# Peptides against a protein of PDB entry 5VZU, part 3

Target 1, 271 residues: chain A of PDB entry 5VZU
Amino acid sequence: GRTLEDIFHEHMQELILMKFIYTSQYDNCLTYRRIYLPPSRPDDLIKPGLFKGTYGSHGLEIVMLSFHGRRARGTKITGDPNIPAGQQTVEIDLRHRIQLPDLENQRNFNELSRIVLEVRERVRQEQQEGGHEAGEGRGRQGPRESQPSPAQPRAEAPSKGPDGTPGEDGGEPGDAVAAAEQPAQCGQGQPFVLPVGVSSRNEDYPRTCRMCFYGTGLIAGHGFTSPERTPGVFILFDEDRFGFVWLELKSFSLYSRVQATFRNADAPSPQ

## One batch from the design tools (peptide; made by RFdiffusion4, then SolubleMPNN)

Design b1_p8_2_s4 (from b1_p8_2, 4 letters changed)
Fold by OpenDDE base, seed 3:
Structure b1_p8_2_s4 (fold): chain B 271 residues (1-271), chain A 8 residues (1-8)
Amino acid sequence: as target 1 above (271 residues)
Amino acid sequence: DKGASLVS
């Protein structure tokens, strides 16, 4: 039978051939596009910016991490044979925190799969409920025929009457203490290990994580064929490192901050 | 196989 190594080698040859075909078709015509770093906000989970992705065979990839309220996005700055530059490689739902179990149970892929799929189902339900509320509100603007009913004029006047008294009763409004959602304190880091059978490019990933969130990853065939979103786990390790577990692919990607300082990389002020 | 820059 083909070994995993044979399959990997054949796939690497195909990827090299595809890269050659794409690069040769453009006859050395390179188009450069300016990218801007997202502005940082106080409520951002970490500083937004450029991260180096470690994907197995594809080499070095650059992803822009940005925050959009309760969502984070990883946007590909570098394209590959599957997913072109500018695509959202990962979308993270910061409303849906994933609690990892103890280290023993973290090694169980089926346990992680269960937790992620339960969150996926909740996200699906919330999307269906929010879709129904938006649908019902539009139906009831029937065209009210503006009948032009006429300007009748009339006048009358009068009178005065006076007095009555000041009854007290001060019903106390019950303070509905809106439980202020405490800002998600950067919890104490917990021990972290990849599940058995999840592939990593190397064993050199952080063994402690701060928090995890539900997310989706974009997958496609070569040439961006049949693109789809698959469930996964965003893992925040520290200010400069995050991971993504691709649940269906049984793979882990590590992302490390690009430490380079860029001049004139700030987003233009909104006009 | 579909990938996200991942070899599946």
Scores: peptide ipSAE 0.102, ipTM 0.837, DockQ to the pose 0.578
Fold by OpenDDE base, seed 5:
Structure b1_p8_2_s4 (fold): chain B 271 residues (1-271), chain A 8 residues (1-8)
Amino acid sequence: as target 1 above (271 residues)
Amino acid sequence: DKGASLVS
């Protein structure tokens, strides 16, 4: 039977060939687009900007990280044989924090999978409920036929009807125990390890993370065939490093900030 | 095989 190594070698050769074919096809018409860095906002989780992913055999991938209120987005600046440039490789929901267990339980892939899939189901329920409220509100603007009924001058009769004392029905206000949002302990990073069976090309990943969030990643076949979004975990390590665990692919991607300073990379002020 | 980037 073919070994996993044989399959990997054949796949690598196919990818090098595809990269060669794509680069050779671009020789006839390269469209250059200027990329602007996203403006930084005070509420951004980290400074937005360019991050490099090391995907070993595929080389260097560049992703733009940007923040959009309670969402973060990774946009491919470099395309690959699966996902073209300009696609949203990752979408992060900053409302849905992932709590990692202790280091012993972090090694269990099934435990991480359970936690992520429970959050995925909550996100799906919230989307269904919010979709129903938006749908029902639009239906009732039936055309009010403004029939101009005439101004009959009905007379002033003054009748004095008496002082009905309203009873004080003292409905006890049920103490809605506002579930105290535990202040996000933005404090000491937690110990971090990849689950057993999650592939990392680099064993050199940070062993401490600040926080994790639910997210989705874009996957496709070669030539962007059958694109779909899969569940994953965004892991913030520090100001310059984040990771993404691709749950269904059992893989980890590490992204590091591009330290190059770009002159004139700021977006022009909206005129 | 589907990949996000080519997951080997």
Scores: peptide ipSAE 0.130, ipTM 0.838, DockQ to the pose 0.539
Fold by OpenDDE base, seed 2:
Structure b1_p8_2_s4 (fold): chain B 271 residues (1-271), chain A 8 residues (1-8)
Amino acid sequence: as target 1 above (271 residues)
Amino acid sequence: DKGASLVS
């Protein structure tokens, strides 16, 4: 039987060969497109921008993180043998927070799987309910009742109504001290560990997370064959780091902000 | 095998 090392070596050779083939085939017609960084919005979970995937064997993968209301998106800037550049590698639903258990129960993959699948089912139900409301609103073209001809309005005369005196009711402005709801303390980071059996190429991941959200990741075979969305967990560690747990693949991807400043990388103002 | 390329 092939050793795990033989399988890993063969898979690495295949990936290197595919990367070489892609690089060599496109060398004759490289179209460079300018990448614009998304503008930062006050309500963005973190500053949008470029993140590097820490994927040791695949080299440097670049993903753009952007925010779209209650959704976040990871868009591939670098393609790979499975998923081409420009594809949305992750979709994050910022409405559906994942509550991680305690550190002991976080080691249980089945517990994380249960939590994620329960949220997935809620998301599916909400999509079905919202689909029905949009369908029923189109059907009632009620019969156009023939508008009866507008009877000519009689010009009734302007009655001079009398001098109403100004009552100076000095209503005191009750200072409703709007109790400034203390901005919900930027939640103390929760201890974080990957479940047993989740593969990470880098064991040096943050051991504290700020927030987690339900999301879906794009998976495909080589050459972008049979692409599908798989459930996962977006993990916000800090302003410069996030992760994605690919539930079905039992893997973890760490992304770190690209600290390089790009001149003129701002999106053109919408004219 | 289906992957996100990162998942090997």
Scores: peptide ipSAE 0.124, ipTM 0.838, DockQ to the pose 0.567; fails the geometry check
Fold by OpenDDE base, seed 1:
Structure b1_p8_2_s4 (fold): chain B 271 residues (1-271), chain A 8 residues (1-8)
Amino acid sequence: as target 1 above (271 residues)
Amino acid sequence: DKGASLVS
């Protein structure tokens, strides 16, 4: 029987062959696009920039992390056989924090799945509600045919009346117990472990995380066939490392900052 | 099989 190693080697050979075919096919006509590093903003969760990702059999990929208000985006700088360069491999909703349980419960994939799917449903509801408010406001500009109906003139009357009195009634202030959002202690990262049955290419992932957020990952077949967004978890480990748990794929991708400095990689100033 | 990148 084929070993898992044989299957992995066959698959790696297929990927190398696909890469060779693509490179060789385009050798005669290359379009170069300049890549600019996104400007950093004070409110960015971490410094934006280039990260090296490890995706299972694909090896090393480069992703640009950027921030867009309450959203973060991972954009592929390197394409692969499934997802071409320039695609948004991950989209992170920074409004929807994922609270990881204790380490014992973090090992339970079904618990993580429950938490993520509950957040996905909330995000879907919020999108439907916000879509209704934006839709109803545009419909009522029916053409007001301004027919010019004429001028008639009437008339009088005046009357005065004055008085009535100042009733006091003192309604009690209901104590709205503001649920004190416990300030997330910015100090020690939460202990982190992958759920059982989530595949990681390397076991050398950080065992502590700062924050987790709901996100979606882009998946496709070879040649970008049938692309779709699947639910996942963005895991911020530190300033230079993040992960993404692909829930449906039961896989984990680790991303580490590219420490290289690039000259003239800054975005042109908006003229 | 769909992959984000082939997670075989």
Scores: peptide ipSAE 0.104, ipTM 0.840, DockQ to the pose 0.662

Design b1_p8_3_s1 (from b1_p8_3 with N5S Y6L)
Fold by OpenDDE base, seed 1:
Structure b1_p8_3_s1 (fold): chain B 271 residues (1-271), chain A 8 residues (1-8)
Amino acid sequence: as target 1 above (271 residues)
Amino acid sequence: SKGASLAE
């Protein structure tokens, strides 16, 4: 029988061959685009920049992490046979924190799936509600027919009437118990483990995470066929490491900051 | 199969 190693070697050879065919076919028509590092903002969850991912048969991938208000984005700098360069591999909703259970319950994939799918449904509801408010405001510019109707003058009357009194009725203020948002203890990370049945290419992922957020990942067939967004979890480990759990794929991708300094990689200041 | 990269 083919060993797993034989299958990996065959698949790696296919990838190398595909890469060679693509590079050789396009050698005469390469468009180079300059990549700029995103500017850092004070409110960014971590410093934006280049991260190296080690996931799937491709080995090393490069993703640019950037922040866009309450959203984060992972953009592929390196393409692969499924997803070309420049695509948004992950989109993170920083409004929707995922609360991981205890370490025992984190091993349960169905529990993680439940939590993520409940957040996905809330995100869909919020998008539908916000879409209705924006839609109703534009419809009422009916044509103002300018009918010119005329001037008539009528006059009079003045009457004064009087005083009525100031009834005091003292309605009691109902104590709206403000659910105290427990301040997210920013200090000690939560113990982290992948659910059983989630594949990781490397078992050397951080066993402690700072926070998690709902996100969507882009998946496609070879040649970017039938691309779709699937639900997942963005896991912030530290300033230099994050992960993404692909819920439908039952896979985990680890991303580590590229420590290389690039000269002249800053975006030109908008003039 | 669909993947975020080539699935193993």
Scores: peptide ipSAE 0.134, ipTM 0.832, DockQ to the pose 0.552
Fold by OpenDDE base, seed 2:
Formats: sequence, C-alpha cells, structure tokens
Structure b1_p8_3_s1 (fold): chain B 271 residues (1-271), chain A 8 residues (1-8)
Amino acid sequence: as target 1 above (271 residues)
Amino acid sequence: SKGASLAE
C-alpha cells in the first residue's frame, strides 16, 4: 500500500508539475495586464488592496480584496492549478455577520458548521423572497385605456383678502441634547481559535478577531473542473489581516496585506 | 480532489 508520505510526495510532484506546465505554457504568451487597486471608500470595512495568502502548496497567492456595497470580494491575482487568476475565490456577505461562540465552543467544528449552515439557509430564503417580488411587479401593466381627458374650462375667481397679524410666539429652542449614541465600540476583538480538525498551514494566526461574516468560497478540481461555491466564514482580524474558513474543505486560509507601495496603481478616475 | 488552491 502507498504510505501517506508516498501519497503526499506524489501529490506534491503533481502540483509542482502542474505549476511548471502552467508557467511554461504562459511563458510563450505572457499578456501582462495592469492591475489597478480599487479606491478606498469611507464605508469600506478595511482598506481594499492586495493580500498575500499563506495557504497552499503553490507558494505565494495574491488576492485582491474589494468592497461592493454590502458585499466583499476576494479576486485571485495569481492563479493555481484549481482556480485560475481573475476568479472570485471568496464572496463575502457583509449583511450576514457570524457570531462566534466562546473560545471553548469555537474548538467544536460541528458548532461552527451549524452556525454557518443556519446563516446559509437564511441567505437562500432572502434570495427566494427577493426573486418573487421582482417577478410579480411586471405582470400588472394592464392596458390603461387612455380615457380622453375632457377639457373642462373652469373659471377666474379673483379675490384679494387681507392683513393677518405677525404673532411673535417666541417658542424657546428646547435644547434637545441629542445624546450622541456613542457608536457602539465595534473595536473589541473576541478570542479566536480554529476548530479542531480545520487544517492551517500556518499555526501563527491571530488569536483575536474583530468580526466574522458569512461567505462563499470557490472550489474546483485541477484545470478548473466542476467549479462550485462552498460555504465559509470570513474572519476580519485587523486592518491588514483576514482569514477564510472553508467548511467543506475543513481548511483555513490566512491573508496578509501586501505592504509594498506600487506607483501608479490607483484606478483611473471614472471619467 | 477539489480545492480553492490546495489539491488535497
């Protein structure tokens, strides 16, 4: 029987060979496309930009994080044998926050799976309900018969009337001290640990997270075969780090901001 | 196997 080591070596050889085939095939027709960094918006959860993945046997993976209203997207800048460059590796629903349990219950994969699957079903229900409202609104353009507007002519009346006095009522400006609801300090991170049985290539992940959101990740076989979106958890650690838990893969991907400043990387202003 | 970037 093949040892686990033999299987791992064969798998690594296949991945290296695939990487070599991809690099060698692209070397003959390297189309360099300029990557523009998305402009930062005030309402963005963190500054958009390039992040390096510390996951994968393929080496350095680069993902662009961008914000699109109530959605965030991770777009692959580097391709791999499974998912080509330009694909949305993750799609995050910023409407659906994941509440992590206490640190003890975070170690339970089944508990995390339950929480995420419950949110997934809510997202599916909302999509079905929103699909029905868009369908029914088109049907009721019954032909409004253009009944002819009769031209009724009616008349002049002129009258003048007069003087009404300037009542000075000096209503005191009640100082409604709008108690500025202190913006709930969204800044207290919670303790974070990966569930038991979730693989991470880097055990040096942040042990505190700011917030989590429901998301979907793109998975495929080699050569982008049978691509599908699987449920997961986007974990915001800080301004420069986020993670994604792939529930079906039982894996964790850590992403760290690329600190390199690129000259002329700003998106052209929309003319 | 299917993966996001890891063939397992």
Scores: peptide ipSAE 0.130, ipTM 0.827, DockQ to the pose 0.488
Fold by OpenDDE base, seed 3:
Structure b1_p8_3_s1 (fold): chain B 271 residues (1-271), chain A 8 residues (1-8)
Amino acid sequence: as target 1 above (271 residues)
Amino acid sequence: SKGASLAE
């Protein structure tokens, strides 16, 4: 059978060949694009910005985290042979919180898989229901050719009369106690461990997390072949660290905030 | 294989 070393060597040879092809095709033509940091909003789960991914020995991976209402997005700033720069590597649904079990059950990959797949099915159902409502609303504007019925000038009828009786009846407005959705208290951090069989680059990941959400990750073959979205778990550790569990890949990616201040990195004001 | 990054 192929050894892990043989697979690694074949993969490295392919990556070197791809790098050679790219460098040879573009004949030192480097394009630089300015990247702007997303504006921070009060309702953002954490401050948006640049995060460094810890994937492996294969280089510096940078992702931009941004918030879009009840969704978060990780956008690749660095491309790789699988996924080009500018692609949405992760999409997080902040409506669908993942509740992690106790530490003993967190080690069970099948339990995590069950929880994630149940949430995936709910998201799929919500998308189907919302798609039906948008479809039915457009069908009924048949062009009513409203023929211009002629303006008949109909008449004057008269004036009566004043009487003013002031009936009191004070119907009590029933206090519809709008259940104030308690702002998601940044709950006490819970103990965290990766499931058995989930690969991590290192064992040095945070052992406590604040909250988890359902998300999808983008995967592809070399050259961005056959791209697809796969289910996963976004894990918020703290203000500067998050993780993503790639469920199908059985891998974990840790992202740490780039602790740099950038001059003139603010988005231009909308004109 | 498919991956999300160079390391996958």
Scores: peptide ipSAE 0.130, ipTM 0.834, DockQ to the pose 0.431
Fold by OpenDDE base, seed 4:
Structure b1_p8_3_s1 (fold): chain B 271 residues (1-271), chain A 8 residues (1-8)
Amino acid sequence: as target 1 above (271 residues)
Amino acid sequence: SKGASLAE
């Protein structure tokens, strides 16, 4: 039978061959696009910029992280056989925080999946409701033809009436034990572990996270075939590190800030 | 298989 090592070796050979084919095919057709670093905004969750994916032997993956109000985006600077450069590899909804359970329950992939899918359904509902309000508002500007129709004086009608009784019914206040949402201690990161069965190329990921958000990741077959957005978790570890858990792939991607200073990489001021 | 990157 093929060993796991044989399968990994065959897959690595295929990936190297694909990388070679892609590089060799594009030798004559390389379009260079200048990349500008997004300007930092005060409300940005972390400083935007270039992040390196920790993808081991598969080479350097670079993602640009940028903030767009209540959304963050990871844009591929480097392409791979599945997802080409310039695609939004991740889209993060900063409105929808993911509350990770305790460290014991974080090991349960089904629990993480439940939490994320519940948030996904809320996001879907909000999108449906917001779509309905935008549709109804356009219909009512029919032209008010101001026809001047006249003054008729209609009258007075007056009168009734009185009673009475104040029924006492003293319904007992049921003690709704408000589950005290423990204020997520914004300062001390939560202990973090990947769920069992989530693949990580490197076990050297941060064991403490600041916060998590719902997001979607772009997945495709080789050659960008059948691209789709799948649910996942954006994990902010610190100012220089974030991760993404791909639920459907059962995989984790770690991204670390590129510490290189780029001269003249700032976006031209919008004239 | 579908992927997001060159994941093993």
Scores: peptide ipSAE 0.142, ipTM 0.830, DockQ to the pose 0.463

Design b1_p8_3_s2 (from b1_p8_3, 6 letters changed)
Fold by OpenDDE base, seed 1:
Structure b1_p8_3_s2 (fold): chain B 271 residues (1-271), chain A 8 residues (1-8)
Amino acid sequence: as target 1 above (271 residues)
Amino acid sequence: DKGLSLSL
C-alpha cells in the first residue's frame, strides 16, 4: 500500500513539476510589478513587512504582513500552484484573542478546535448583527409628497393645580464588583506546543508565544479552484516570528521576518 | 480531493 510518506513525496514531486512548468512558461512574458513595504503605524502589533513562511509541501514562500486597524493581513508575494501571488493567505482578527490553555491541554487538538470554533461563531454573529443595522437605515427615504393643506384655528387655555409630597426611600447601591480583567502581563510569554496531529514542516518552532488571535486562511485547489476561507489561529511568537495553525488542515506554518533591508521599497508619499 | 494550498 502507499504510505503517507509515498503520497507526500509524490505530491511534492507534482508541486515541483508544476512550479517548473509555470516558471518555464513565463520565460517569454514577464510582468514586473513594484512591491512597496506597508507603512508602519504606532498601533501595529509588530513592524509590518516581508516574512518567509513554510507552507507544508509547497516549501518556502514570501508573505507581506500588514495591519488594517483591528485586522492583520498576510498577502502572498510568491504564488503557489493553488494560490496565486497577491492573494490574502491569512486574515487575522485582532479583536478576537485566542486564549491558549495550559501546555498539557494545548496538546489536545479538540480543545483548540473548540476554542477556535466558538470564536468563529461569535465573529459570525457580530457580522449578522452589524449587517442588520446597516440594512434598516437605507430603506425609509420614500418621497414624502409635500401636500400643502391649510390653516385653522383654535385657542383654549387654562388650568393650574399644585400638589406636593416628597417621599425619601434610600435604596442601597449594590456593589457590582467589576471583575478587573487583570491586564495580561505583556512581558512573560506563554509556553507553546502544537496539538498532537498538527503537522509542522519543521519542529524548530518557538516554544513560547506572546499572544494568539482568531484568523482565517485561504485554501484552494490547483489553479485557484474553489477558494475558501478556513478557521485558524495566528500565533505571535516575537517581533520577527509568527505562526498560523490551519485548523481544518491540521497544519502549522511558521513565518520569520526577512532580515534584508530594501532600498526604495517605501510607498511613495500620497501627493 | 480538494488540493488544499497546504496539501499534506
Scores: peptide ipSAE 0.051, ipTM 0.823, DockQ to the pose 0.413
Fold by OpenDDE base, seed 4:
Formats: C-alpha cells, structure tokens, sequence
Structure b1_p8_3_s2 (fold): chain B 271 residues (1-271), chain A 8 residues (1-8)
C-alpha cells in the first residue's frame, strides 16, 4: 500500500506543480494591491499585524491578524491553490475562552474535541436566540394608518412666574468606586502539548500558552471549491506567536510575527 | 479530499 510518506510526497509534487503553473502562466495577469496594517487599539489581545504561518504541506503563508471588538481575524495575504488571498483563514470568538485540561488530558484528542464541540453548540444557541429577538421586533409595525386628527386651535394660556426658593440640599457625592475592571490578568502561562494524532510541521512549538479561544478555520478544495468553516482552537502563546488547532483535520498551524518594519504601511487616517 | 488551505 502507499505509505503516508508516499501520499505526502505525491501531494507535495502536485502543489509544487500547481505553484509552477500559476507563476509561469499567470505572471502577466497579476494585480498588485497596497496592504495597510490595521491600527493598534489598547484593548487588542496582542498587537495586530503580519504573521508567517505554517500550513502543513503548503509550507509558509502570510496572514494579517486584526481585532474587531470581541472577534479576531486572520486574513490571507498569500493565496494558495485552495484559498485565495483576501479570505479569512481563521475567525476567533474572544467571548468563548477554551479551558485546556491538565497536560495529561491535553494528549487526549477526544477530550479537546469534546470541549470544542460543547463551545460550538453554545455559540450556535446564542446565534439562534439573537436571531429570534431580531425577527420578532420587525413583525409588529403593521401600517398604522394614522388618520389625520383635525388641528384644534390651542389657546394662549398665560405666563405665571413664581419665585421658588433655592433649597441648599448638599447631597454628599457618593463615591461611586468605579470598580476598576481589573485589567484582564494575562493569566499565568499553562503547560501546552498537542493531542496525540494532531500533526504539526514542526515539533518545535511553544510548550506554554497564555490562553485559548474558540474559532473557525476556512477550508476549500482546489480552486476554492466547496468552502466551509471548521471548528478549531486559537492558542495564544505570547505577543509574537499564536497557533490554530484544526480539529476536523487533526492539524496544527504555528504563526510567528513578521519582525520587518514597513514604511508607509499605516492606513491613512479617515479624514 | 477537501483540500485545505491545509491540504494534508
């Protein structure tokens, strides 16, 4: 039978050939677009920017990480044979933290799968409930034919001016102790290991993570056929590194910040 | 085979 190595080698040859065909035949059809870095906000989980990701057999890709309130997004800067540039490769829900088990139970893929699928079901329920409230609110504006009530002439009643005294009531300023929202304590890093049977291109990944969140990854066939969102886990390691566990694919992608500085990469201020 | 952006 073909070994996993034979299958990987055949697949890598196909991807190299596709890349060669694309670069040799479509060189004259390339459209260049300027990329702007997203502005950094104080509430951003980490500084937004460019990251180099490992995508299994595809090798290295460039993604833009950006923050949008309670969501984070990884946008492809480089396209591949499956997913073109400009697509959201990952979408992270920062409302839904994933609590990893102890290091022993982290090796169990079925335990991670259970935890992620329970969060997925909660996200689905919240979307259904929010969809019902938005649906019921629109139904009740039947057209009230406001019959034109006739303009009765409102009489001029007069200007009485009395002199009411200044009551001095010295209401003590209740010290509203603004409960200082404790800055989300960058939780003590926890030990991290990939589950058994999750493939990583490199075993040299961080063995400690800060926090994890529920997310979805985009997958598609060659030529962006049958695109779908699959469940996964966003792993924040540090300010410059994050990972994504693709649950259905049993794969891990490591993303590292691009340390290069770009001149004139800031978005023009909205005038 | 649903080729990923991670075709395994």
Amino acid sequence: as target 1 above (271 residues)
Amino acid sequence: DKGLSLSL
Scores: peptide ipSAE 0.060, ipTM 0.834, DockQ to the pose 0.444; fails the geometry check
Fold by OpenDDE base, seed 3:
Structure b1_p8_3_s2 (fold): chain B 271 residues (1-271), chain A 8 residues (1-8)
Amino acid sequence: as target 1 above (271 residues)
Amino acid sequence: DKGLSLSL
């Protein structure tokens, strides 16, 4: 039977061939596009920017991390045979924190799978409920043709007089102290280990994580065929490093900030 | 096999 190693080797050969085909097509015609770095916001989980990602057999890729309210996005700056440049390789839901178990139970892939799939189901339910509310609100504006009823002249009703003393009923407005959502305290880093059977390109990943979130990763066949989103875990290690666990793939991608400073890479101000 | 952007 084909071993996992045979399958990996066949797939690596196909990827190398596809990379060669794509690269050789561009040898005579290079298109350059300016990349703008996203502006940093105070509420951003970490500084947005360029990250160097490890994609298993694909090797090194460049991803731009950006924040969009309660969502983060990883956009491919480099393409591969499966997913072209400009695609959102990861989408992170910052509303859906994942609490990792203790270090012993983190080794159990089935436990991580359970936690992620439970969050996936909640996200699916919230999307269905929000879809129904948006649908029902549009149906009731039937065009009431308000026929213009002719303006009958309002008669001058008379100027009755003055006196009523205002009673000082000083109803104290009970200050409903809106519990200020405590700014997400940078939780003390928890011990981190990949589950058994999750492939990492390198064993040199951070062994402490700050926080985790539910996310989805984009996968596709060669030539961006049948693209789909798979469940995963975004793992924030520090200001310069994050990971993504691709649950269905049993793979881990490590992303490290590109430390290069780019001049004139700021997005033009919105006009 | 759908070639995953992460080939394992």
Scores: peptide ipSAE 0.059, ipTM 0.831, DockQ to the pose 0.442; fails the geometry check
Fold by OpenDDE base, seed 2:
Structure b1_p8_3_s2 (fold): chain B 271 residues (1-271), chain A 8 residues (1-8)
Amino acid sequence: as target 1 above (271 residues)
Amino acid sequence: DKGLSLSL
C-alpha cells in the first residue's frame, strides 16, 4: 500500500503542479483588480486588514479579515487549487464564544470537538427559530376592516388655576465621585495549545489566546468541487494574529497581519 | 482523498 508519506508527497506534487499550471495560465490574460482595505470601525474586534495565513500544504495565502456586525469574515485574496480568490475561507460568529478548557484538556481533540459541536447545534437551533418567526409574521395581515369609528364631539372647558409657589430647594450638588472605572483589566490571556493530532505547518504559534469564537471554514475539492462549510474555532491571539482550527480536517491555520502599508488602499467613501 | 483546501 502507499505509505502516508507517499500519499503526502504525491499530493504535494499535485498541488505544486496545479499551482504551476495556474500561474502559467494567468500569463495569457491577467485582470488586475484593485483591493481596498475595509474601513476600521470602533466595534471591530481587531483592526481589519490583510493577513498572511498558513494553509498546511498550500503554504502561505493572503486573507482579508473584515467585520460585519456580529460576524467576521476571512476572504481569500489569493486563490488555491481548491478555493478560488474572493471566497470566504472563514466565517466567524462573534455571538458564539468558545470557552477553551484548561491546558491539560485542550490537548484532548475530543473535548474540543465536543465543545464546538455543542455550539454548532445551538447555532442551528437559533437559525431554525428565527426562520419560524419570519414565517409567522407574514400570515396575520387579515384585512382589518376599518370600521369608521364615529366622530364624538366633546368640547369643554378652560379652567385656570394659578398658584405659583417658588420652592427654592437648593439641592446640594452631591459630588458624584466618578468611580474611577478601573481600567478594564485587559483580560488575562488564556494558555493555549493545539489538541494532539491537529496538524500545524509551524509549531511556532502563540501559546496564549485572548478569546475564541465559533466559526465555519470553506473546504472544497480541486477546482472548487463540492464546496462545503465545516465547523471550526477562530482563535484571537492578539491585534495582529489569529488562528483557525479546522475541526473536521484536524488542521490549524495561523494568520499574521501583513505589516506592509499600501498607498491609496482605503475603500472609497460610499458616494 | 478529496483534496480538501487544507490538504494535510
Scores: peptide ipSAE 0.048, ipTM 0.818, DockQ to the pose 0.414

